# Peptides against a protein of PDB entry 9IZ0: the designs that were tried, part 73

Target 1, 345 residues: chain A of PDB entry 9IZ0
Amino acid sequence: ITCLGSNGHTYKQLVKGGNDDLRQDAVMEQVFEQVNGFLRSYRKTSQRNLSMRTYKVIPLALKTGVIEWVQDTIPLGEYLDSAHKVYHPKEWSLSTCRKLIAEKQMEDLETRLKVYDLVCRHYRPVFRHFFLESYADPVQWFTTQTNYARSTAVASVLGHVLGLGDRHGQNILIDKTSGEVIHIDLGIAFEQGKKLPVPECVPFRLTRDVVDGMGITGVEGVFRRCMEFTLETLRREEDSLLSVLEVLRYDPLFSWLISPLRRMKKQKMQLENFNQPESGNITTDASRDPKIQRNNVSGESEAERAILKVRQKLSSTLSVEASVGELIRIAQDPSYLALMFCGWS

## One batch from the design tools (peptide; aimed at target 1 R98 H168 P197)

Design b2_p26_5_s3 (made by RFdiffusion4, then SolubleMPNN; from b2_p26_5, 13 letters changed)
Fold by OpenDDE base, seed 3:
Structure b2_p26_5_s3 (fold): chain B 345 residues (1-345), chain A 26 residues (1-26)
Amino acid sequence: as target 1 above (345 residues)
Amino acid sequence: KKKLEEELKKRLEAFEERLQKLEEAL
């Protein structure tokens, strides 16, 4: 829909209805706006205009809401699939790579590492070309690549600290004007992604294509320094951030538990993306909730665990540099990337 | 190592040929 604002400007909005709970997305966008306040107040982050890109989410009911349409964006995964076909037309298709990773999903780590290495050799990074194609002026090219590295650094620290899950290429938008990243579908927070059938093993997405977009320095320079300044700001504002999260503990609109519907939808998307041949009547008898032990973990116990985990991630036991160094190492470790649904791009 | 890579490569080539035939039939 298009709405006329009180300022006389027209805004495009996406109305979502059905089974999608937008309350989680709206709450996470509110947390990001508070964090953006902390980033604006601290000299090292404000001088670099460090922010998490946000979008407006207005929940209207339990399963209905309005989302701001983010103009001039493309999903990272859509760009990468298209660009890979152009720049590497003799390499393997994305479907071929996905199938091979899926066929070996139940194998040992050594076999999965060999498969990941094989996929990586036949599917090379292309994300550098986004900046080269979109920005013919060298100053615009350098500025947008710098904005990308800065935006990715902020999103990576927040993704780790808040336990943002399901950060695949369709849930990351690239702004074609600024080069900044926009994270969408924020319905999995506080490490709830570890409860998926394919657990999230990395603190944030730092795949070969995510790194290729940073240019010749890769993770070194702008990205690393901006992660350090962001984490330094969050450690300084720990009590302020925890106070924001304590408000959410008592918010009746926030669910500290993944809804059965979201879990089923994410499970289905994980299975469909693997193109498993329909070998047999999966009677989607929606009545057989597998007796996954309902650990009757009260929503209160999950909230307490989540806040404790945020506090642990903000601990000053290690230096900012050591903490960022370890996060970058883990996010790029082939032993974790080989376990992901799409760790090669 | 090499034997696994060759088996995987053959399965992939046979899958890409099936995908291409499906795309040409649409």
Scores: peptide ipSAE 0.025, ipTM 0.347, DockQ to the pose 0.043
OpenDDE base, seeds 1, 2, 4, 5: peptide ipSAE 0.017, 0.000, 0.000, 0.000; ipTM 0.347, 0.285, 0.310, 0.248

Design b2_p26_5_s4 (made by RFdiffusion4, then SolubleMPNN; from b2_p26_5, 12 letters changed)
Fold by OpenDDE base, seed 3:
Structure b2_p26_5_s4 (fold): chain B 345 residues (1-345), chain A 26 residues (1-26)
Amino acid sequence: as target 1 above (345 residues)
Amino acid sequence: EEEELEELRRRLEAFKERLEKLEKGL
């Protein structure tokens, strides 16, 4: 839909209907706007224009709403698949890599690490080329690559602290004008991604291609410094952030649990990406698993656990530098990346 | 096209090294 604003500007909007709960996305965007307030109030973050890129979500009903169409964006995974075919036409296809990882999903860590290494050798990073292709001016190229590293740093800290899950290449948009990242499909928050059939083991996405976009310094430049300043700001504003999350504890519209429908949809997407297209008839009669009934963890108990976990992640027990160093280490650890659905790109 | 892209890449890499020296000073 295209809407004319009261300011005379025309806005493209996506009407989303079906099984997706947009209330979770709208609430997470509201949390990001509050965090962006904290980032603007603190000198070290404000002087660098650090922010989480947001998009407007208006929930209209339980499973329908209007989403802002983010102009001039591309999904990271779409760019990487296209660019890999251009820059490395003799390497393995994304489908071949996915198949090999899937075939070894039930094997031990040692076997999975060997397969991950093999896939990595046959599927090289290409995301540096996004900036080289898109920006002919050296200043514009540097500015956009810096904006990418900064926005990725903010998103990585927030992703860890708020327990944002499902951060795959289709849920990360790249703004082609600014180089900034935009995280979409925010309905898996507060570590609910650990309840997926393939649990998320990394604090945020820091794959080889995510790092390749940062340029020659990789994580040891703008990215690390901006993570440190972001975490320092969030630790300073801990009480303010927890107060924002306590408002959500009492919101009867907010679900601290992954919806059964969203869990089934994500499970199906994970399984369909692992299964060859030929086995069409897994009627998952998911109506009959009696194990789904026993985790009546009250939404209140999950909210309390989530808030306690945020407080724990904001703990000043370790320095900002030590905490960021450990997060970067874990996010790049092959022992975690080899367990992911797509940890090589 | 490909040679022009490689020359652009070389200029960008040389500009990166200069800017990283500036950013280490900022």
Scores: peptide ipSAE 0.013, ipTM 0.429, DockQ to the pose 0.012
OpenDDE base, seeds 1, 2, 4, 5: peptide ipSAE 0.006, 0.000, 0.000, 0.013; ipTM 0.321, 0.296, 0.332, 0.396

Design b2_p26_6 (made by RFdiffusion4; failed a check: the pose's geometry)
Pose (drawn by RFdiffusion4):
Structure b2_p26_6 (pose): chain A 304 residues (1-257, 299-345), chain P 26 residues (1-26)
Amino acid sequence: ITCLGSNGHTYKQLVKGGNDDLRQDAVMEQVFEQVNGFLRSYRKTSQRNLSMRTYKVIPLALKTGVIEWVQDTIPLGEYLDSAHKVYHPKEWSLSTCRKLIAEKQMEDLETRLKVYDLVCRHYRPVFRHFFLESYADPVQWFTTQTNYARSTAVASVLGHVLGLGDRHGQNILIDKTSGEVIHIDLGIAFEQGKKLPVPECVPFRLTRDVVDGMGITGVEGVFRRCMEFTLETLRREEDSLLSVLEVLRYDPLFSWLGESEAERAILKVRQKLSSTLSVEASVGELIRIAQDPSYLALMFCGWS
Amino acid sequence: EHEEEIKEAFWALTPTQQEEVLELLE
């Protein structure tokens, strides 16, 4: 539902009747705003202008809340389905990949990796082409590319820290003229998903297409630097963060999918921010664990 | 009890996975 504005600007409101965890999304957005404040009160984490982008959430009811449909965007999942066909029509479709992996579900490890390797060989990455031929001449393109890299890196580090759940393309919106990513529908949090009926391996959203969209350079450069700066900044302001997560713990609103998984979850948050391992080594291990095909094969259908 | 266990396992899925599982069942 799109309404005009007194200043003359239209605002789009996405109202949902489905039982999306909009209250959890709201409190997560509050945490994200406070994180933006942390990144604001620091030298390195603000020269890059890095921020985990937040979209305003106004949940009138958990089942029937209303959120701000962000200014003109194309979701990642709804995108690069058309781009896959237009750019690579010869290669296999998502239908072949999907239920072919469906055949992979009951198979062993080697079979799963083999079929995944085959399908991934068939379907070359295509998201790299969104930032080309869409935005503008090169300066704006590069600014958009670095904005996406930064925003996705910060969002991914924060999601791994807070154990964010679903990370399909249907839950990622790319801005357009700016390039900052907006994660949507973050209902599953505090390590909720991996432990699904169907298990996962990847801690944060990192497919081949996503790393292809970061530019010619994969996730080694601006992405890693932004991630490691984010990790160090989050560690430096760790006390305030755990204070925020504690106040989330003691209220019965946040979903942590008496004693609760929230305690263990924030302990794992502390471990993830623990200074025992160097931050650079932590970022390196995170990139490896999110990029390796062995982990990616067991994730789920698609996710090429 | 068994039907409830199936429903609980299904509801534990993410919405994206639920849709894909339903399509696979088709």

Design b2_p26_6_s1 (made by RFdiffusion4, then SolubleMPNN; from b2_p26_6, 13 letters changed; failed a check: the pose's geometry)
Amino acid sequence: EEEEELEKLFNALSPTLQKLLEELLK

Design b2_p26_6_s2 (made by RFdiffusion4, then SolubleMPNN; from b2_p26_6, 13 letters changed; failed a check: the pose's geometry)
Amino acid sequence: EEKKELEELFNSLSPVLQEEYLELLS

Design b2_p26_6_s3 (made by RFdiffusion4, then SolubleMPNN; from b2_p26_6, 13 letters changed; failed a check: the pose's geometry)
Amino acid sequence: EEEKKLKELFNKLSPTLQKLYKELLE

Design b2_p26_6_s4 (made by RFdiffusion4, then SolubleMPNN; from b2_p26_6, 13 letters changed; failed a check: the pose's geometry)
Amino acid sequence: KEEEELQKLFDALSPTLQKLLKELLE

Design b2_p26_7 (made by RFdiffusion4)
Pose (drawn by RFdiffusion4):
Structure b2_p26_7 (pose): chain A 304 residues (1-257, 299-345), chain P 26 residues (1-26)
Amino acid sequence: ITCLGSNGHTYKQLVKGGNDDLRQDAVMEQVFEQVNGFLRSYRKTSQRNLSMRTYKVIPLALKTGVIEWVQDTIPLGEYLDSAHKVYHPKEWSLSTCRKLIAEKQMEDLETRLKVYDLVCRHYRPVFRHFFLESYADPVQWFTTQTNYARSTAVASVLGHVLGLGDRHGQNILIDKTSGEVIHIDLGIAFEQGKKLPVPECVPFRLTRDVVDGMGITGVEGVFRRCMEFTLETLRREEDSLLSVLEVLRYDPLFSWLGESEAERAILKVRQKLSSTLSVEASVGELIRIAQDPSYLALMFCGWS
Amino acid sequence: ELEEIAEESQELTEEEFEEHERLEEH
């Protein structure tokens, strides 16, 4: 539902009747805003202008809340389906991949990796072409690319820290003229998903297409640097963060999918921010564990 | 670790996979 504005600007409101965890999304957005404040009050984490982008959430009811449909965007999942066909029509479709992996579900590890390797060899990455031929001449393109890399890196590090759940393309919106990514529908949090009926391996969203969209350079450069600066900044302001997560713990609103998984979850948050390992080594291990095909094969259908 | 994950997934029924796929569609 799109309305005009007194200043003359239209605002789009996405109302949802489905039982999306909009209250959890709201409190997560509050945490994200406070993180943006942390990144604001520092030198390195603000020269890059890095921020975990927040979309305003106004949940009138958990089942029937209303959120801000962000200014003109194309969701990642709804995108690169048309781009896949237009750019690579010869290669296989998502139908062949999907249920072919469906045949993979009951198979062993080697079979799962083999079929995944085959399908991934068939479907070359295509998202790299969104930033080309869409925004503008090169300066704006590069600014948009670095904005996407920064925003996705910060969102990913924060999601790993807070154990964010679903990370399909249907829950990622790419801005357009700016390039900052907006994660949507973050109902599953505090390590809720891996432990699904169907298990997962990847801690944060990192497919082949996503790393192809970061530019010619994969996730080694601006992405890693932004991730590691985010990790160090989050560690430096760790006490305030755990304070925020504690106040989330003691209220019965946040979903942690007496004693609760929230305690263990924040302990894992502390471990993830623990200074025992160097931050650079932590970012390296995170990139390896999110990029390796062995982990990616067991994730789920698609996710090429 | 990966073998353990593969074994846990093998313990699942086809119905549980179809329910999960359906959730993924929504």

Design b2_p26_7_s1 (made by RFdiffusion4, then SolubleMPNN; from b2_p26_7, 10 letters changed)
Fold by OpenDDE base, seed 3:
Structure b2_p26_7_s1 (fold): chain B 345 residues (1-345), chain A 26 residues (1-26)
Amino acid sequence: as target 1 above (345 residues)
Amino acid sequence: ELEEITEELRKRTKEEFEEAEKLLEL
């Protein structure tokens, strides 16, 4: 829909209806706006204009809401699939890479590492070309690549601290004007992604293509330093951040648990991306709710566990540099990336 | 057109997959 604002400007908005609970997305965007307040107040982060890019989410009912249409964006995964076909037309298709990783999913770590390495050799990074194609002026190129590295650093720290899950290439938008990343579909927070059939093993997405977009320095320089300044700000504002999260503990509209509907939808998307339709009538008799032991973990016990885990991630036991160094190491470790649905790009 | 593109993509994915399986056995 297009709405006329009180300022006389027209805004495009996406109305979502059906089974998608937008309340989780709206709450996470509110948390990001508070964090953006902390980043604006701290000299080291404000001087670099560090922020999490946000979008407006207005929940209208339990399963209906309005989302701001983010103009001039492309999903990272859409760009990468298109660019890979252009720059590497002799390499394997994304479908082949997905199928190989899927078929070897039940194999040991050594076999999965061999498959991951083979996929990586036949599907090379291309995300550097986004900046080279989009920005012919060297100053714009450098500025947008810097903005990308900065926004990715902020999103990576927040993704780790808040336990944002399901950060695949369709849930990360690239702003074509600024080069900044925009994270969408924030319905998996506080490490609920670890409860998926394919558990999330990395603290944030730092795949080969995510690194390739940072240019010749990769993770070193702008990205690492911006992660350090962001984490330093969040450690300074720990009590303020925890106070924001405690408000959510008592919000009857916020669910500290992944909804059964979102879990089924994510399970189905994970399985459908593995199953090319071989014409076997898998009557998914949706009536067999597997008796997943309802660990009657009260929503209160999950909220307490989530807040405790945020506090643990903000601990000053390690230096900012050591903590960021370990996060970057884990996020790039082939032993974790080989276990992901799409760890190669 | 769309069916031909879909069948060409299916054929390519099959050929690449059969190549990849051979490279995993070597």
Scores: peptide ipSAE 0.140, ipTM 0.749, DockQ to the pose 0.026
OpenDDE base, seeds 1, 2, 4, 5: peptide ipSAE 0.125, 0.114, 0.124, 0.131; ipTM 0.734, 0.714, 0.725, 0.733

Design b2_p26_7_s2 (made by RFdiffusion4, then SolubleMPNN; from b2_p26_7, 13 letters changed)
Fold by OpenDDE base, seed 3:
Structure b2_p26_7_s2 (fold): chain B 345 residues (1-345), chain A 26 residues (1-26)
Amino acid sequence: as target 1 above (345 residues)
Amino acid sequence: MLEEITEELRKLTKEQFEEALEKLEK
């Protein structure tokens, strides 16, 4: 829909209807707005204009809402699939890579590492071309690539600290004007992604293409330094951040548990990528598997566990540099990336 | 060719798959 604002400007809005609970997305966007307040108040982050790019989410009911249509964006995964066909037309298709990884999902780590390495050799990074294609002026090119590395660094720290999961290439938008990343579909937070059939093993998405977009310095340039400044800010504002999360503990509209519908949708998306169309009507009568241990994990005990994990991630036991170094190492480790649904791109 | 290789690799056991990978690296 298009809405006319009281300021005379027209705004495009996406109306979601159906089974998607937008309340979690709206709450996470509010947390990001508070964190952006902390990033603006701290000299090291303010001087670099560090922010989590947000979008407006207005939940209207349990299953309906209005989302800001972010103009001039493209999903990272959509760009990468298109660009890979242009720049590497003799390499494997994204479907071939997905199929190989999926077919060997039940194999040991050694076999999965060999498959991952093979896929990596036949599906090379291309994301640097986004900046080269979009920005003919060298100053705009450098500025947008810098904005990309900065926004990715902020999103990576927040993704780790808040346990944002399901950060696949369709849930990351690239702003074509600024080069900034926009994380969408925030329905998996506080380490809930570890409860999926394919658990999320990395703290944030730092695949080869995510790194290729940072330019010649990769992670060792703007990205690492901006992660350090972001984590330093969040450690300084730990009590403020925890106070925001404690308000959510008592919000009757916020679910600390993944909704059964979202869990089923994500499980189905994971399984459909593994199932060739064997014509078997697996009516997954999802009603009948009694071995989903109803861990009667009260929403309160999940909230307490989530807040405790945030506090643990903000711990000053390691330096900021050591903590960021370890996060970057883990996020790029082939032993974790080979276990992901799409760790090669 | 690449889709055919993928379909053959699908049918292989672990050991046969590893041998097929080594053949694709040559």
Scores: peptide ipSAE 0.017, ipTM 0.417, DockQ to the pose 0.034
OpenDDE base, seeds 1, 2, 4, 5: peptide ipSAE 0.012, 0.000, 0.000, 0.000; ipTM 0.387, 0.257, 0.260, 0.268

Design b2_p26_7_s3 (made by RFdiffusion4, then SolubleMPNN; from b2_p26_7, 12 letters changed)
Fold by OpenDDE base, seed 5:
Structure b2_p26_7_s3 (fold): chain B 345 residues (1-345), chain A 26 residues (1-26)
Amino acid sequence: as target 1 above (345 residues)
Amino acid sequence: ELEEITERLRKLTREEFEKAEEEREK
């Protein structure tokens, strides 16, 4: 939908309908605005303009809403697929890489690592080219690459702390004007990504292409430092952040769990991305709703467990530097990335 | 041109590094 704003500007809006619970997206955006308040209040983060880029979500019903269309953006995955075809036309297609990883999904870690390495050798990073293509002026190039590294650092820390899942290349937008990342489709939070058919095992997305976009310094430049300052701010504001999350504990409409429908949709989308559209009417009667036994595991609400995990991630037991160092290590570890749906790009 | 750009980028990266070090010491 295109709406005329009261300011005379036309805004595109995406109306999402179906099984997507936009209420969770709206709540997570509210949490991000509070975190942006903390980042603005702390000198080390404010002077760098550190923020989680937000977008407006207006839930209209339980499964429908209007999302602000972020203008001048591209999905990371869309750019990467296009750029990879241009810069590496002799390498494997994304579909070939996905197929090979999927065919080995049930194999041992050693076999999965071998396939991941093979895929990595035939699908090289290209995301550096986004900045080189988009910004002819060296100052703009440097500024936008810096903004990318900064915004990725904030999103990585906050995504880890809140346990954001489903961080695939279609759910990460790149702002073409600023170089900043915009995370969308926030309906998988509080480590519910571990309950996907392909469990998410990394704290945030730090794949080879995500790192390639940081340029020659990779993770050791602006990115690491901005992660440190962001985590320092979140540790300082722990009680404030937990207080914001406690409001959600009492919202009976907030889902601390991935919905069965969303899980099934993600499973279907994963399977459909593996099956080339051969025109076979496989009416697989998906009528076997696996009764997800709500394992009423002991005593604590799902919200309490989620908040306790947030608190644990904000623990000062390790230094900020040690914590960030370990997060970066895990997020780049082939033993984790080989287990991901798309850990190579 | 490319060398001058690279040197300017090295300078800006160094200035951002120095600012971040001065802020770790405070």
Scores: peptide ipSAE 0.018, ipTM 0.415, DockQ to the pose 0.012
OpenDDE base, seeds 1, 2, 3, 4: peptide ipSAE 0.000, 0.000, 0.000, 0.006; ipTM 0.315, 0.256, 0.247, 0.322; seeds 1, 3 fail the geometry check

Design b2_p26_7_s4 (made by RFdiffusion4, then SolubleMPNN; from b2_p26_7, 13 letters changed)
Fold by OpenDDE base, seed 1:
Structure b2_p26_7_s4 (fold): chain B 345 residues (1-345), chain A 26 residues (1-26)
Amino acid sequence: as target 1 above (345 residues)
Amino acid sequence: DLEEITEELRKRTREEFEEALERLEK
């Protein structure tokens, strides 16, 4: 739909209905706005304009709402699939790579590492071309690539600290104007991604294509430094961040657990994406929401565990540099990426 | 023709995939 704002501007809005808990997205966006406040208050982050890109979510009812349509964006996965066909037309398709990883998903780590290496050799990184194609002016190219690396660094730290899951290429948008990343579908948080049928083993998405977009310095440039400054800010504001999360503990509509229905939907989508190449909007009319009696007692215990995990991730036991170094290492480790649904791009 | 080249590349990609599976099943 198109809405006319009180300022006389027209805004394109996406009305989303069905199975996605837009209230989870709205709550996570509010947490990001608070974190953006901390990033603006701290000199090292404010001087670099570090922020998590947000989008407006207005929940209207259970599982329905209006999302601000982010103009001039593309899903990372859509760009990568199209660019890979152009730059590497003789390499494997994304569907071929997915099928091969799927066929061996129940095998041992050694076999899965061999499969991952084979897929990586037949599906090379292309995300550097996004910046080279879109920005012919060297100043604009440098600015947008820098914005990408900064935005990815903030999102990576926040994604780790808040335990954001389901960070696949369709849930990460690229702003074509700024080069910044926009994370969408925030309903898998607080390490609930580890409960997916294919468990998430990495702290954030740092695949070969995500790194290729950072340019010649890869992770060792703007990205690492901006991760360090972001983590330093979050450690300084630990009590403020924990206080924001404690408010969510008392929100009866916030879900600290992945719903069994969402888990089953993701499982089905994973299985179906192995068999069919089409990005079909499968509107599964699962009209029978079983009234999962949220045992309130289980919700509080999960919230407490989630807050404890956030506190542990903000621990000053290791330096900021050592902590960021370990996160970058784990996020790029083939032993973890080989276990992922799509760890090669 | 671009369509013939694309279909030949699809065929080759399938053959390379099947050979890769057979190597991983041994």
Scores: peptide ipSAE 0.026, ipTM 0.565, DockQ to the pose 0.024
OpenDDE base, seeds 2, 3, 4, 5: peptide ipSAE 0.005, 0.015, 0.016, 0.024; ipTM 0.268, 0.443, 0.380, 0.368; seed 4 fails the geometry check

Design b2_p26_8 (made by RFdiffusion4)
Pose (drawn by RFdiffusion4):
Order: structure tokens, then sequence, then C-alpha cells
Structure b2_p26_8 (pose): chain A 304 residues (1-257, 299-345), chain P 26 residues (1-26)
């Protein structure tokens, strides 16, 4: 539902009747805003202008809340389906991949990796072409690319820290003229998903297409630097963060999918921010664990 | 079951998809 504005600007409101965890999304957005404040009160984490982008959430009811449909965007999942066909029509479709993996579900490890390797060899990455031929001449393109890299890196680090759940393309919106990513529908949090009926391996969203969209350079450069600066900044302001997560713990609103999984979840948050390992080594291990095909094969259908 | 799986696969959340895949395996 799109309305005009007194200043003359239209605002789009996405109202949902489905039982999306909009209250959890709202509290998560509050945490994200406070994180943006942390990144604001620091030298390195603000020269890069890095921020975990927040979209305003106004949940009138958990089942029937209303959120701000962000200014003109194309979701990642709804995108690069058309781009896959247009750019690579000869290669296999998502139908062949999907249920072919569906045949993979009951198979062993080697079979799962083999079929995944085959399908991934068939379907070359295509998201790299969104930033080309869409935005503008090169300066704006590069600014958009670095904005996407930064925003996705910060969002990914934060999601790993807070154990964010679903990370399919249907839950990622790319801005367009700016390039900052907006994660949507973050209902599953505090390590909710890996423990699904169907298990997962990857801690944060990192497919082949996503790393292809970061530029010619994969996730080694601006992405890693932004991630590691984010990790160090989050560690330096760790006390305030755990204070925020504690106040989330003691209220019965945040979903942690007497004693609760929230305690163990924040303990794992502390471990993830623990200074025992160097931050650079932590970022390296995170990139490896999110990029390796062995982990990616067991994730789920698609996710090429 | 296959049609339910396809539908939930296209429109479902991660939890719904996981359950649909379990249902399909069954």
Amino acid sequence: ITCLGSNGHTYKQLVKGGNDDLRQDAVMEQVFEQVNGFLRSYRKTSQRNLSMRTYKVIPLALKTGVIEWVQDTIPLGEYLDSAHKVYHPKEWSLSTCRKLIAEKQMEDLETRLKVYDLVCRHYRPVFRHFFLESYADPVQWFTTQTNYARSTAVASVLGHVLGLGDRHGQNILIDKTSGEVIHIDLGIAFEQGKKLPVPECVPFRLTRDVVDGMGITGVEGVFRRCMEFTLETLRREEDSLLSVLEVLRYDPLFSWLGESEAERAILKVRQKLSSTLSVEASVGELIRIAQDPSYLALMFCGWS
Amino acid sequence: VEEIFDEIFEEGTALERSRAAVLYNL
C-alpha cells in the first residue's frame, strides 16, 4: 500500500497477514540501530561509513504487522532468477537443481558433494551482472559495489554473532542506486536454523553468486576488511552489546529458537567475540567456512 | 506431496521448507 506524503514523497507500506515474527524483527532492528550507533562513535568503523542497514518495522500485531516496504528494491531471490535465464539460458534451470538435490537428501556425504559439484558446475554465477549495466557510469557502480560489500559483510558478521536464521535470496533486498543490502524477515535468530529438521552448515549467507557480486575480487579485500573492522569494533563495545542482549534475554519477546537457549546463545556470542583468537584469524576462518563447497553442498536445494 | 513440496519450496520459510523436505522423505 503506497501513500503520498506532505513533502511530496510516496511511502510504500508492506503489510503482512502471515505470522512473520515481526516483533522479533523489530527488536532485532533496535539492536541493529544500536550497532549503527556503535559504528558511528568510532574512527575506523565510520570512515568506511559502514552500517548494518535497518528498515523500519511497525508491528501492530505479530501475525498481522506492517513494515516499511523500502524504497525501490528488487529482492535477491526474485532477482537472478530472470538474470540466470537471460545471461545463461543454455545452462540448467532451477528445476533441475532443486529436486535433483531433492534426490540428494537421502544420499551419503560423497554423493551429496558430487551431485552438488555437478550442479554448481552447470550453473555458473550470474549475480555479478546486476551491478553492471544497471546503475550508472563506473564511479556510481563502484560506490554501489562497495556499499553492497560493506553492508553484506556487516550484516553477515552480525547475523553470525546473533545467530540469524533464514538467509535465502527471498530475505535479502538490494537497494539499487545506493547498493546497501537490507536483510528482511529475520524471524529465526540466536542459532535457530542449523538445528532445523533439515540441517545446515553455513553460518551466514554466502553463495557463489553473492561472492561473484562483490566484484572480480571475491571475499578477500574490502569484504574481509569490513568484516574484521566490524568484529573488532563489536568486541571493543562488547560490554554494551551483551547488556543489550541481556535486556533482550529477560523479556519474553525475543525468539530464541526458566532456562532458555538464550543463555547459551549469548555465551556463544561472547565466544564469537572472544579475544583468544586474533580477529584476522576469526574472519579468515569465517570466510573459509562460509565459502567452501563441502559446507555449501549440505545447506539445501539451490544455494548455488 | 510433491506439489506441496514445490509450493512450500517456492514460497516457504526455511522452517517450512525443512518440514516439507522431511515430509517428502517420508

